# Peptides against a protein of PDB entry 3EFO, part 13

Target 1, 262 residues: chain A of PDB entry 3EFO
Amino acid sequence: SQLADLYKSCETDALINFFAKSAFKAVLHQPLKVIREILVNQTAHMLACYRKNCASPSAASQLILPDSMKVLPVYMNCLLKNCVLLSRPEISTDERAYQRQLVMTMGVADSQLFFYPQLLPIHTLDVKSTMLPAAVRCSESRLSEEGIFLLANGLHMFLWLGVSSPPELIQGIFNVPSFAHINTDMTLLPEVGNPYSQQLRMIMGIIQQKRPYSMKLTIVKQREQPEMVFRQFLVEDKGLYGGSSYVDFLCCVHKEICQLLN

## One batch from the design tools (peptide)

Design b1_p11_2_s3 (made by RFdiffusion4, then SolubleMPNN; from b1_p11_2, 6 letters changed)
Fold by OpenDDE base, seed 5:
Structure b1_p11_2_s3 (fold): chain B 262 residues (1-262), chain A 11 residues (1-11)
Amino acid sequence: as target 1 above (262 residues)
Amino acid sequence: SYVSIDMSELE
């Protein structure tokens, strides 16, 4: 059908870019609450239309997403949780203005990475491989106290270290004997020169490649105060300022779709 | 093709 073809041709990354810029433009003349409602409604309507006209009959408990939009909900939730669209007093006007301007100039690839960061398990790094480790979902549930993770969103880069991260990896990366010896004030990794260090630097280079901005590196130790900043980028979790988790958002969207179809 | 998520498992 014509509708089916439309959904097949739809690219989530382009759609999110459009929604983001549209919403961020609307911030200038519409209440944030209205903007958020519009975004949720548009999401629900698109998915409801697909379910009604394109999808095979399924149980009411099922959330049906066209393949081209399988990640639409998670990205939409990230957009909704962005400080520009949050009406929280804790968020400064300057921060909203800054991020608004950034996104308004972003291309499709940039906005995709911005809203959903790349989170890489560095502790699983194969020093003999030239391939990047597979990214994990941006949630605390994917972290481990024994792990080391690199997070990047095109603007910021974080190296997160679990409290029980392997000493051999710590030594490989920082040339220090233990977690306690890591200096989190550094913004550059030391050139230790071992294969692990070299591989990590290579990965960081690849991530930085073709990004319009140079990402500042922040070293984050688990359970230290700066970890709170890092956790804000775990976008599938509940937001610090009241944003929903991915799961909660899915439930919300599903309920609205059901309401539209019933 | 589409992806189906069983919401009963999430609620």
Scores: peptide ipSAE 0.435, ipTM 0.920, DockQ to the pose 0.939
Fold by OpenDDE base, seed 3:
Structure b1_p11_2_s3 (fold): chain B 262 residues (1-262), chain A 11 residues (1-11)
Amino acid sequence: as target 1 above (262 residues)
Amino acid sequence: SYVSIDMSELE
């Protein structure tokens, strides 16, 4: 059908870019609450229309997503949780203005990475392999106390270290004996020169490649205060300022779809 | 094609 073809042609990354720019433009004229409601409504309507007109009949308890939009909800939730769309006094006007302007100029690839960061388990690196580690979902549940993770969203880069991260990796990356010896105030990794260090640096370089901004590196130790900042980039988790988890958002969208179709 | 998520497990 014509509608089916339309949905097949839709790309989540392009849609999120569009929705983000539209919403961020609208903040100048509309209340944030209204904008958020519109975004959720648009998401629900799109998916409801698909379910009604394009998808095979299924149980009401099922959330049906076309393949082209299977990750639309997670990105939409990330958009909704962005500081530009939040009415929290803890968020400065300057920060909102800054991020608004950044996103307004972002291409599709940039906005995709911005809203949903790459989270790489670098503790799994094989120095004999040229392959990059597979990214994991941006949730605390995917972290491990024994792990070391690199997070990047095109603007910021974090190296997160679990409290029980392997001493040999600590030595390999930082040239210090243990986790406790890591200086989190540094923004550059030392050039240790071993294969692991070189590979990590290569990965960081690849991540930085083709990004319009140089990402500042922040070293984060698990259970230290700066980890709170890092956790805000775990976008599938519940937000610090009232943003929903991905699961909660899915439920919300599903309920709204059901309401539209009932 | 499409993806189906059983929401009964999430709610």
Scores: peptide ipSAE 0.451, ipTM 0.924, DockQ to the pose 0.932
Fold by OpenDDE base, seed 4:
Structure b1_p11_2_s3 (fold): chain B 262 residues (1-262), chain A 11 residues (1-11)
Amino acid sequence: as target 1 above (262 residues)
Amino acid sequence: SYVSIDMSELE
């Protein structure tokens, strides 16, 4: 996957795990605003230090990321957008407490997946291949109305269906003739038994493998109300509760770096 | 090695 390729030699996963646990510990005795500011500041300082001391001179308009931290901003933004660090009344204290405790016990691999979900275009599945499809970036821009996507973050699993999903795939997965016939109340895929269904089930099994928690499956139809829940996991997009998009966050970090270096 | 992002394209 694109993201997997980015992490091959990256220590960002360890850093995010550390920052997450540190921040989630700090919420007990520090204001959320302060915690968020610290995280952004730390990010900017690390990158500013690299630019100043390790990177070749470049234009001020350039954001320079070392290879080891090239995906740090995206994960940091995901951390900042987590409900634990958001002071929104729409988020229950119970939910914050729950996610906080979960992350506090997560290993590096678990927290990585938790903050940045795996999004798989399963409509491109090769039933003859044992390989997982390449993950795409968690953004609406990577979805298609004709596509079917599986999203997993170690706690939740979503099967998202575009309004124009291929009827043959719908038939293959759900054994129904059309998108309209899909029952989104189900939490288990039917045992259809065809190669595509079996392959999808296998993929789901692989995703579930080695995860500490059993992921509940949610079927999501595009343009239906429950899709809003799914879209919250498109972490590179603007958050529902005031979180920035990845692009906006990059701009924010860049500005702060420039301020530090000027 | 590092990655360079032209922020002028994103703003």
Scores: peptide ipSAE 0.436, ipTM 0.919, DockQ to the pose 0.663
Fold by OpenDDE base, seed 1:
Structure b1_p11_2_s3 (fold): chain B 262 residues (1-262), chain A 11 residues (1-11)
Amino acid sequence: as target 1 above (262 residues)
Amino acid sequence: SYVSIDMSELE
């Protein structure tokens, strides 16, 4: 059907870019609550329409997502949890204004990365491979105390180290004997020169390529105070300022879809 | 093609 073809042609990254810019424009003349409701409703309506007209019959307990929109809910939740759309006194007007302006000028690729960061398990690096490690979902549940992860969202880059990170990797990256010796005030990795260090630097370079902004590196140790900032970028988790987890949002969307179809 | 998520497992 023509409708089915439409869904096949849809790209989530383009939709999120559109919705983000539309919402961020609307904040100037509409209440935040209304904007959030519109975004949720639009998401539910699109998915309800697909289920009604394009999808095979399924149990009511099933959430059906077209392949082209399989990640739409997670990105939409990230948009809803952005500081521009949150009505919290803890968020300064300047910060909201800044991020609003940033997103308004972002292309599709930039906004995609901005709303959903890349999280790479660099402790699994193959120094002989030219391929980037497979990204993991942005959730604390995907982290490991024994692991080292690189997170990037186009504006910031974080190197997160578990409390039980392998000493040999720490030595390879930082040229220090242990986790305790890592200086988190550093914004640059030392030039150690071993294959692992070189591979990590290459990966960081690839991530930085074609980005409009130079990402500043922040080194984060697990269980230290600065980890709180890092955790804000684990966008599938519950937000610091009351934003829903991805799972909670899925439940919300599913409920709305059911209401529309009943 | 579509993805199906059993929401009963998430509630």
Scores: peptide ipSAE 0.432, ipTM 0.919, DockQ to the pose 0.935

Design b1_p11_2_s4 (made by RFdiffusion4, then SolubleMPNN; from b1_p11_2, 6 letters changed)
Fold by OpenDDE base, seed 1:
Parts: C-alpha cells; sequence; structure tokens
Structure b1_p11_2_s4 (fold): chain B 262 residues (1-262), chain A 11 residues (1-11)
C-alpha cells in the first residue's frame, strides 16, 4: 500500500531532527506542556496508523513498530527529556537557550548522536583489532563496576571508570597504580604510549572525526559526585528532572495507541 | 517488516 511504502521510506534520524527543530521553534510561541503533548500524540498517531493500516492483526498487548521506526520511541523520549522542553527551575534559562540553539543548527547525523550518545565498553578492547567496540545501550544496566566506558554525544566525551576497573587498564591509560590515583580534573589522557593507550586514543580520534565541535573529555569515577552528570547521558534511564525511562515511555505510547484504536 | 514488543512484560 501507499501508506506502507511511506513508512518504509521513513528514516528515524530525519524524523527526530525534524521533531526536535519543530519543537524547539515552537517553544517560542507555545507552552512547554502543549509541545510535549503534541510530540507524544504525534508519535502515538503515527504508530497507531501503522498498526491499523499496515500491520497484521496482533494481540493488544503487543507494541508494533515498523522497521524504519523501531528506534523512534527511544529517540522521542530523549527529545522529551531534553532541558529545552522541561520547565524545571533547576534548569537555567541560559542552558536551555544554549541547547536550543545547538540543536537548531544540527544536521541529521549530529542530532541523532546528540540525543542518543555512543556508549562504548573500552575495557573489552582488543589492541590487535582495528574494529571499534560495539556500542551498548545507554543505561546503567549496561555498565559494570569492573568496566571502563567511553561515552560521546558529539559535544561531550566521558570516560567512566568502575570502582573495580582493572588496575592494569588504569595503569595502561593513566600511568597510575590504582583507581584512587586517577585525577578526574584532567581533561586529557597522558601519553603513556602502550598499545592499549594508543588504541583508546585512536578510538577517541575516530569518534571526534567529522564532528563539528571538539569534544571535551571528562573523566568520571563511579560513585563520585561528578558521576551524576554522566548519568544524565544514560538516556534510557529515568531523568533527573522527572523524565521517563525508555520502558516507561514505551508503556505510555502503547497506552495511547490502544486508546486511539479502541 | 516490523518489530513487536510484548508490553505485558514491561507493564
Amino acid sequence: as target 1 above (262 residues)
Amino acid sequence: SHVSIDMSSLE
């Protein structure tokens, strides 16, 4: 059907870019509550339409997503959780203005990365491999106390270290004997020169490539205060300022779809 | 093609 073809041609990254810019423009003229409602409604309506007209009959408990939109909900939730669309007093006007302007100028690829960061388990690096480690979902559940993770969203880069991260890796990266000796005030990795350090630097370089902004590196130790900032980039989890987890959002969308179809 | 998520396990 024509409608099915339309969904086939739809690309989530382009949609998110469009929705983001549209919403951020609307902030100037409409209440935030209304904007958020519109975004949720649009998401639900699109998916409801697909289920009704394009998908085979399925149980009501099933959430059906076309392949082209399989990640739309998670990105939409990230958009909804962005500070620009929140009315929390803890968020400064300047911060909202800054992020608004950033997104308004972002291309499709940039906005995709911005809303859903890359989270790489670098503790699993094979120094003999030229392959980048596979990204994991941006959730605390994917972290490990024994692990070291690199997070990047096109603007910021974080190196997160678990409390039980391997001493040999710490030595390899920072040239210090233990986790406790790592200086989190540093924004640059030392030039240690071993294969692991070189590989990590290479990965960081690759991530930085083709990005319009130079990403500042922040070193984060698990269970230290600055980790809270890092946790905000675990976008599938609950937000600090009342944002929903991905699971919660899925439930919300599913409920609305059911209401539309029943 | 499509992806199906069983919401009964999430709710």
Scores: peptide ipSAE 0.444, ipTM 0.919, DockQ to the pose 0.932; fails the geometry check
Fold by OpenDDE base, seed 4:
Structure b1_p11_2_s4 (fold): chain B 262 residues (1-262), chain A 11 residues (1-11)
Amino acid sequence: as target 1 above (262 residues)
Amino acid sequence: SHVSIDMSSLE
């Protein structure tokens, strides 16, 4: 059907870009609560329409997502959890304004990365590989105390180190003997010169490529205070300011879909 | 094609 074709042609990244800009424009004239409700409603309606008109019959307990929108909920949740759409006093007006303006000027690729960061397991690097490591889902559950992860969202870059990060990797990256010796105040990796260091730097360079803004590097140690900032970018988890986890949001969307269809 | 998520396992 034409409708099915439409869903096939839809790109989540474009939709999120559109929704983000629309919402961020709307904040100037509409209450945040209304905007959030609209976004959730639109999400539910789109998915309900698909289920009704395009999908094969399925159990009510099933959430059916077209392939083109398989990540729509997670991105939508990220949008909903953005500071621009959160009425939290902890977030300054300037910060909201700043992020709002940034997103308003972002292209599809930029906003995609902005709302859902790349989280790369650096501890799995193959120094002889020309490929980037496969990104993992942005959740604490995907981190490991033994791991080292690079996170980037087009504006910020974080290097997260587990408390049990391999000393050899720490030595390779920072030229220090242990986790405790890592200086988190640095914003640049040292020029160690070994293959691992060079590979990491290359990866960072690749990530930086074609991004309109230079991403400042923040080194984060697990269980240290600055990790809290990093955790904000684990967008599938519950937000610091009360945003839903991805799972919770899925449940919410599913419930609304069911209400629409039943 | 589509993705199916059994929400009964998540709720």
Scores: peptide ipSAE 0.439, ipTM 0.919, DockQ to the pose 0.941
Fold by OpenDDE base, seed 5:
Structure b1_p11_2_s4 (fold): chain B 262 residues (1-262), chain A 11 residues (1-11)
Amino acid sequence: as target 1 above (262 residues)
Amino acid sequence: SHVSIDMSSLE
């Protein structure tokens, strides 16, 4: 059907870019509440239409997503949780204005990375491999106290270290004997020169490639104050200043779809 | 093609 073809031709990254720019433009003349409602409504309507017209019958408990939109909900939730669309007093007007202007000029690839960061388990690096480690979901549940993770969203880069990070990796990256010796004030990794350090630097370089902005590196120790900033980029979790977790958002969308179809 | 998520498992 024509509808099925339409859904097949849709790309989530393009949709999110469109929705983001549309919403951020609307902020100038529409209430934030209305904008958020429109975004959720549009999401639900698109998915409801697919379920009704393009999908095979399934149990009501199932959320059916076309392949082209399989990650639309998670990105949409990230958009909804962006400071531009949140009316919390804790968020400064300057921050909203800044991020609004940034996104308004972003291409599809840039906005995709901006709304959903890459989170890489670098503690699992194979120094013999030239492949990037597979990204994990941006949630605290994917972190481990024994792990080291690199997060990047096109604007910021974080190196998160668990309290029980392997000393050998710490030494490999920082040339210090333990977690306690890591200086989080540094914005550059030392040139240690071992294969692990070199590979990490290579990965960081690859991530930086084709990005319009140079990402500043922030080193974050688990359970230290800067970790709070880092956790804000774990976009699938519940936001500090509001916004649902990904799971909660899925439930919300599913409920609205069911209401539209019933 | 589509992805199906069992919402009953998430509630």
Scores: peptide ipSAE 0.438, ipTM 0.918, DockQ to the pose 0.945
Fold by OpenDDE base, seed 3:
Structure b1_p11_2_s4 (fold): chain B 262 residues (1-262), chain A 11 residues (1-11)
Amino acid sequence: as target 1 above (262 residues)
Amino acid sequence: SHVSIDMSSLE
């Protein structure tokens, strides 16, 4: 059908870019609550329409997503949790204005990475391989106290270290004997020169490639105060300022779809 | 095609 073809042609990254820019423009004229409701409504309507017109019959408990939109909900939730769309006193007007302007100028690839960061398990690196580690989902559940993770969203880069990070890796990256000796005030990794360090630097370089802005590196130790900032980029988790987890958002969308179809 | 998520397992 024509509708089926339409859904097949949809690209989530393009949709998110469009929705983000539309919403961020609307912020100037409409209440944030209304904007958020519209976004959720649009998401539900698109998916409800697909279920009604394009999908085979299934149980009401099932959430049906076309392949082209399988990640639409998670990105939409990220958009909804962006500081621009949150009315919280903890978020400065300047920060909202800044991010709003940034997104308004972002291309499709930029906004995709911005809303859903890359999270790479650096501790799993094989110095004998040139293959980049596979990204993991942006959730605390994917972190480990023994792990080291690199997070990047096109604007910021974080190197997160678990409290039980392997000393040999710490030595390899920072040239210090232990976790406690890592200086988190550093914005650059030292030139240690070993294969592991070189590979990490290579990965960081690749991530930085084709990005319009230079990402400043922030080194974060688990359980230290700056980790709170890092955790805000774990976008599938519950937000600090009232945003929902990805799972909660899925439930919300599903309920709305059911309401539309009943 | 499509992806199906059993929401009963998430709620």
Scores: peptide ipSAE 0.446, ipTM 0.921, DockQ to the pose 0.933

## One batch from the design tools (peptide)

Design b1_p12_1 (made by RFdiffusion4)
Fold by OpenDDE base, seed 4:
Structure b1_p12_1 (fold): chain B 262 residues (1-262), chain A 12 residues (1-12)
Amino acid sequence: as target 1 above (262 residues)
Amino acid sequence: SSHVVYDMDELH
């Protein structure tokens, strides 16, 4: 399913913003473990309430999400996996403090994008269309070795290139003949001037539009070291620092709901 | 009211 359909849940966006700010404020006064437990508990309680009061009887093995909250778990998982709520030594205090401060000032739209990035299949661009490609789920499973993807979270922008990216697209974007020739040290795309390049630049401009921060572009080649950084933004996957995949989180939430209802 | 259903058994 296209992610665009998922983002129509405005209520969830507001809730996530609230939960994020509340949690990030609580970090100053409560242990991270407690905060995480509270967030999971709140998620489970909300969904349990729905199941109890609104949902038709279903099998215990089923997790039922109301349409208005269908994306709540995924965002909640993203929140839980944020460095601010992780007690990992690999995460610098400065980074944690920085992100905390950022989120505390974010509006609903900003926090939405921050916690769940836009991942756009750039290789599917129609140069004749001014429309943005539909975002895909932030998971490695949605990437392809033949694809080129643009990821943006309001702070960072990544252009990810599969090892088998079409040479024509590479030529169009970078004006080089092959994947191997792409310089990943560049922070700006060259002005190649062809329709594809122009379209990509336009898309990047649209993504940047109305964002409070200028997103730095990082070009990432598949299977190169910088890809690891990129993969951290594939928020539905298992986190580098021990965060759960979305699937695992759903299971966790489901179990909690069952405990509440039984 | 529309809702989304996940089968936890299928997710494993």
Scores: peptide ipSAE 0.257, ipTM 0.845, DockQ to the pose 0.626
Fold by OpenDDE base, seed 2:
Structure b1_p12_1 (fold): chain B 262 residues (1-262), chain A 12 residues (1-12)
Amino acid sequence: as target 1 above (262 residues)
Amino acid sequence: SSHVVYDMDELH
């Protein structure tokens, strides 16, 4: 099953939308540190309640998530790592304001995709299939040097190419002979006209469907400087401007749950 | 209801 299916939860999506808007409203009146703490506390309290009242007895080292909230932590971590809630001076006021306003107007579906991007391994695309490739977790660990991945968060679209991407796919997508020949300044894929190109364009079209914003395409080569921007959308990894990896966040949440229950 | 379990010892 696709990641979208796995992580789709109406309850979690609604909660994240609510928490995001609440937090982004609060940023005008409360310190960021306090807001972050509140979000973590809310997460921990919800899960602690489940652990205490609903979950079967288990080892103290285990974090138990109900199915309805199985993706709550990952989304919450994404929210916490959003530039609006980060205190880093490297983040401009304009950027904060921009993203704040965007999220404040987002529906549940929009915020879902915004906080947890869709990452598709398009190098595995079967041109004979009408099915989209299954999304993978937004982590560098899921990338491969031989792979080509499409990432979209409703605002941005990235086509990431591994340094060892198949030349045939490069030719199919860009009509150039090699990785080195790919022009990363382009914002549109050429209409090469082969089945692979058509399929990729179809996928991009599907992703763009029902999105309120037109996603600009950014071509990203692995190990080039612009890849750093792309990596910020690998939300399960450690953020550039702070913020925990998903694993670290799980540990943090677990610790807080334990503190609440002990 | 079904649930997901993470072992924190394994995640560290």
Scores: peptide ipSAE 0.275, ipTM 0.856, DockQ to the pose 0.650; fails the geometry check
Fold by OpenDDE base, seed 5:
Structure b1_p12_1 (fold): chain B 262 residues (1-262), chain A 12 residues (1-12)
Amino acid sequence: as target 1 above (262 residues)
Amino acid sequence: SSHVVYDMDELH
């Protein structure tokens, strides 16, 4: 059907860019609550329409997403959790204004990365490979105390280190003997010169490529205070200042779809 | 596949 074709041609990144800019424009003249409701409603309506008109028969307990929109909910949740759309007193007006302006000027690729960061398990790097490691979902559940992860959202870059990170990798990256010796005040990685260090730098370079802003690097140790900032970028988790986890959002969307179809 | 399915019962 023509409708099915429409959904097949739909690109989540473009939609999120559109929704983000539309919402952020609306902030100037509509209450935040209304804007959030509209976004959820739009998401639910789109998916309800697909289920009704395009999806094969399925159990009511199932949420069905077209392949082209398989990540729409997670991105939408990220948008909803952005400080611009949150009315929490902990978030300054200046911060809201700043991020609003940033997103209003972002292209499709930039906004996608901004809302859903790239999280790379660099502790699994093959130094002989020129390929980037496969990104993992932005959730604490995907982290490991034994792991080292690089997170980037186009504006910030974080190098997160588990408390049990391999000493050999720590040595490779920082040229220090242990986790405890890592200086988190550094904004640049030392030039150690070994293959692992070189590859990490290469990866960071690739991530930085074609980004309009130079990403500031923050080194984060697990269980240290700055980790709290890092955790805010684990967008599939429940946010500190509000917003649902991805799972909770899926349930919410599903419920809304069911209501629309009843 | 043309679609992704989440089972809400499994997500809880």
Scores: peptide ipSAE 0.266, ipTM 0.852, DockQ to the pose 0.792
Fold by OpenDDE base, seed 1:
Structure b1_p12_1 (fold): chain B 262 residues (1-262), chain A 12 residues (1-12)
Amino acid sequence: as target 1 above (262 residues)
Amino acid sequence: SSHVVYDMDELH
């Protein structure tokens, strides 16, 4: 159908960029509550329209997303959870202003990465392959105590290490004998020179090359206090400042869709 | 057209 073709051509990353800039402009003259409601309503309307006009009949308990918009809800939730749109006293005015201005100048690719970070399982690296490991969902459920993960959002880069990270990988990356010996104050990886270290550096380089800002590297050990900062970038989880998990947001959107279609 | 389906009953 004509409408189905429109949905197929829809680019979620472009939409999110548009919605982000629109919302961040609106915060200057509209209440945050209203802005959030508009974003949710727009999401629900788009998906309701798809269900009504394009989707096959299905159970009311099902949420149906077109393939072109399969990530729309998760990105929208990330937008809604951004400090600019959160009314929390813990968030400084300066931080809000900074992030607002930052996003207002971002291109589509930059905003995509900013709202939904890339999380890579570094412990699965094949040193003989030039291919990047497949990114995993930004949730704690995708982490493992035995794993090492690289997270990047275009502004920050984190190397997260599980408490049971393989000693051989730790040695390969940091040239230290164990997890306990890793210095988390370092902002640069040592040039160890082994294939694994070189591969990791290559990956980090590729990620950095596509971004306008130099990303500072932060080393994060699991279960240490600084890990809490890292966890804020696991955007599919519940936010510290009241933001919904992705699952909760899906439920919210589904309810709105049902209301629109009834 | 291809689509993704979430069963909301299972997500709860």
Scores: peptide ipSAE 0.266, ipTM 0.851, DockQ to the pose 0.895

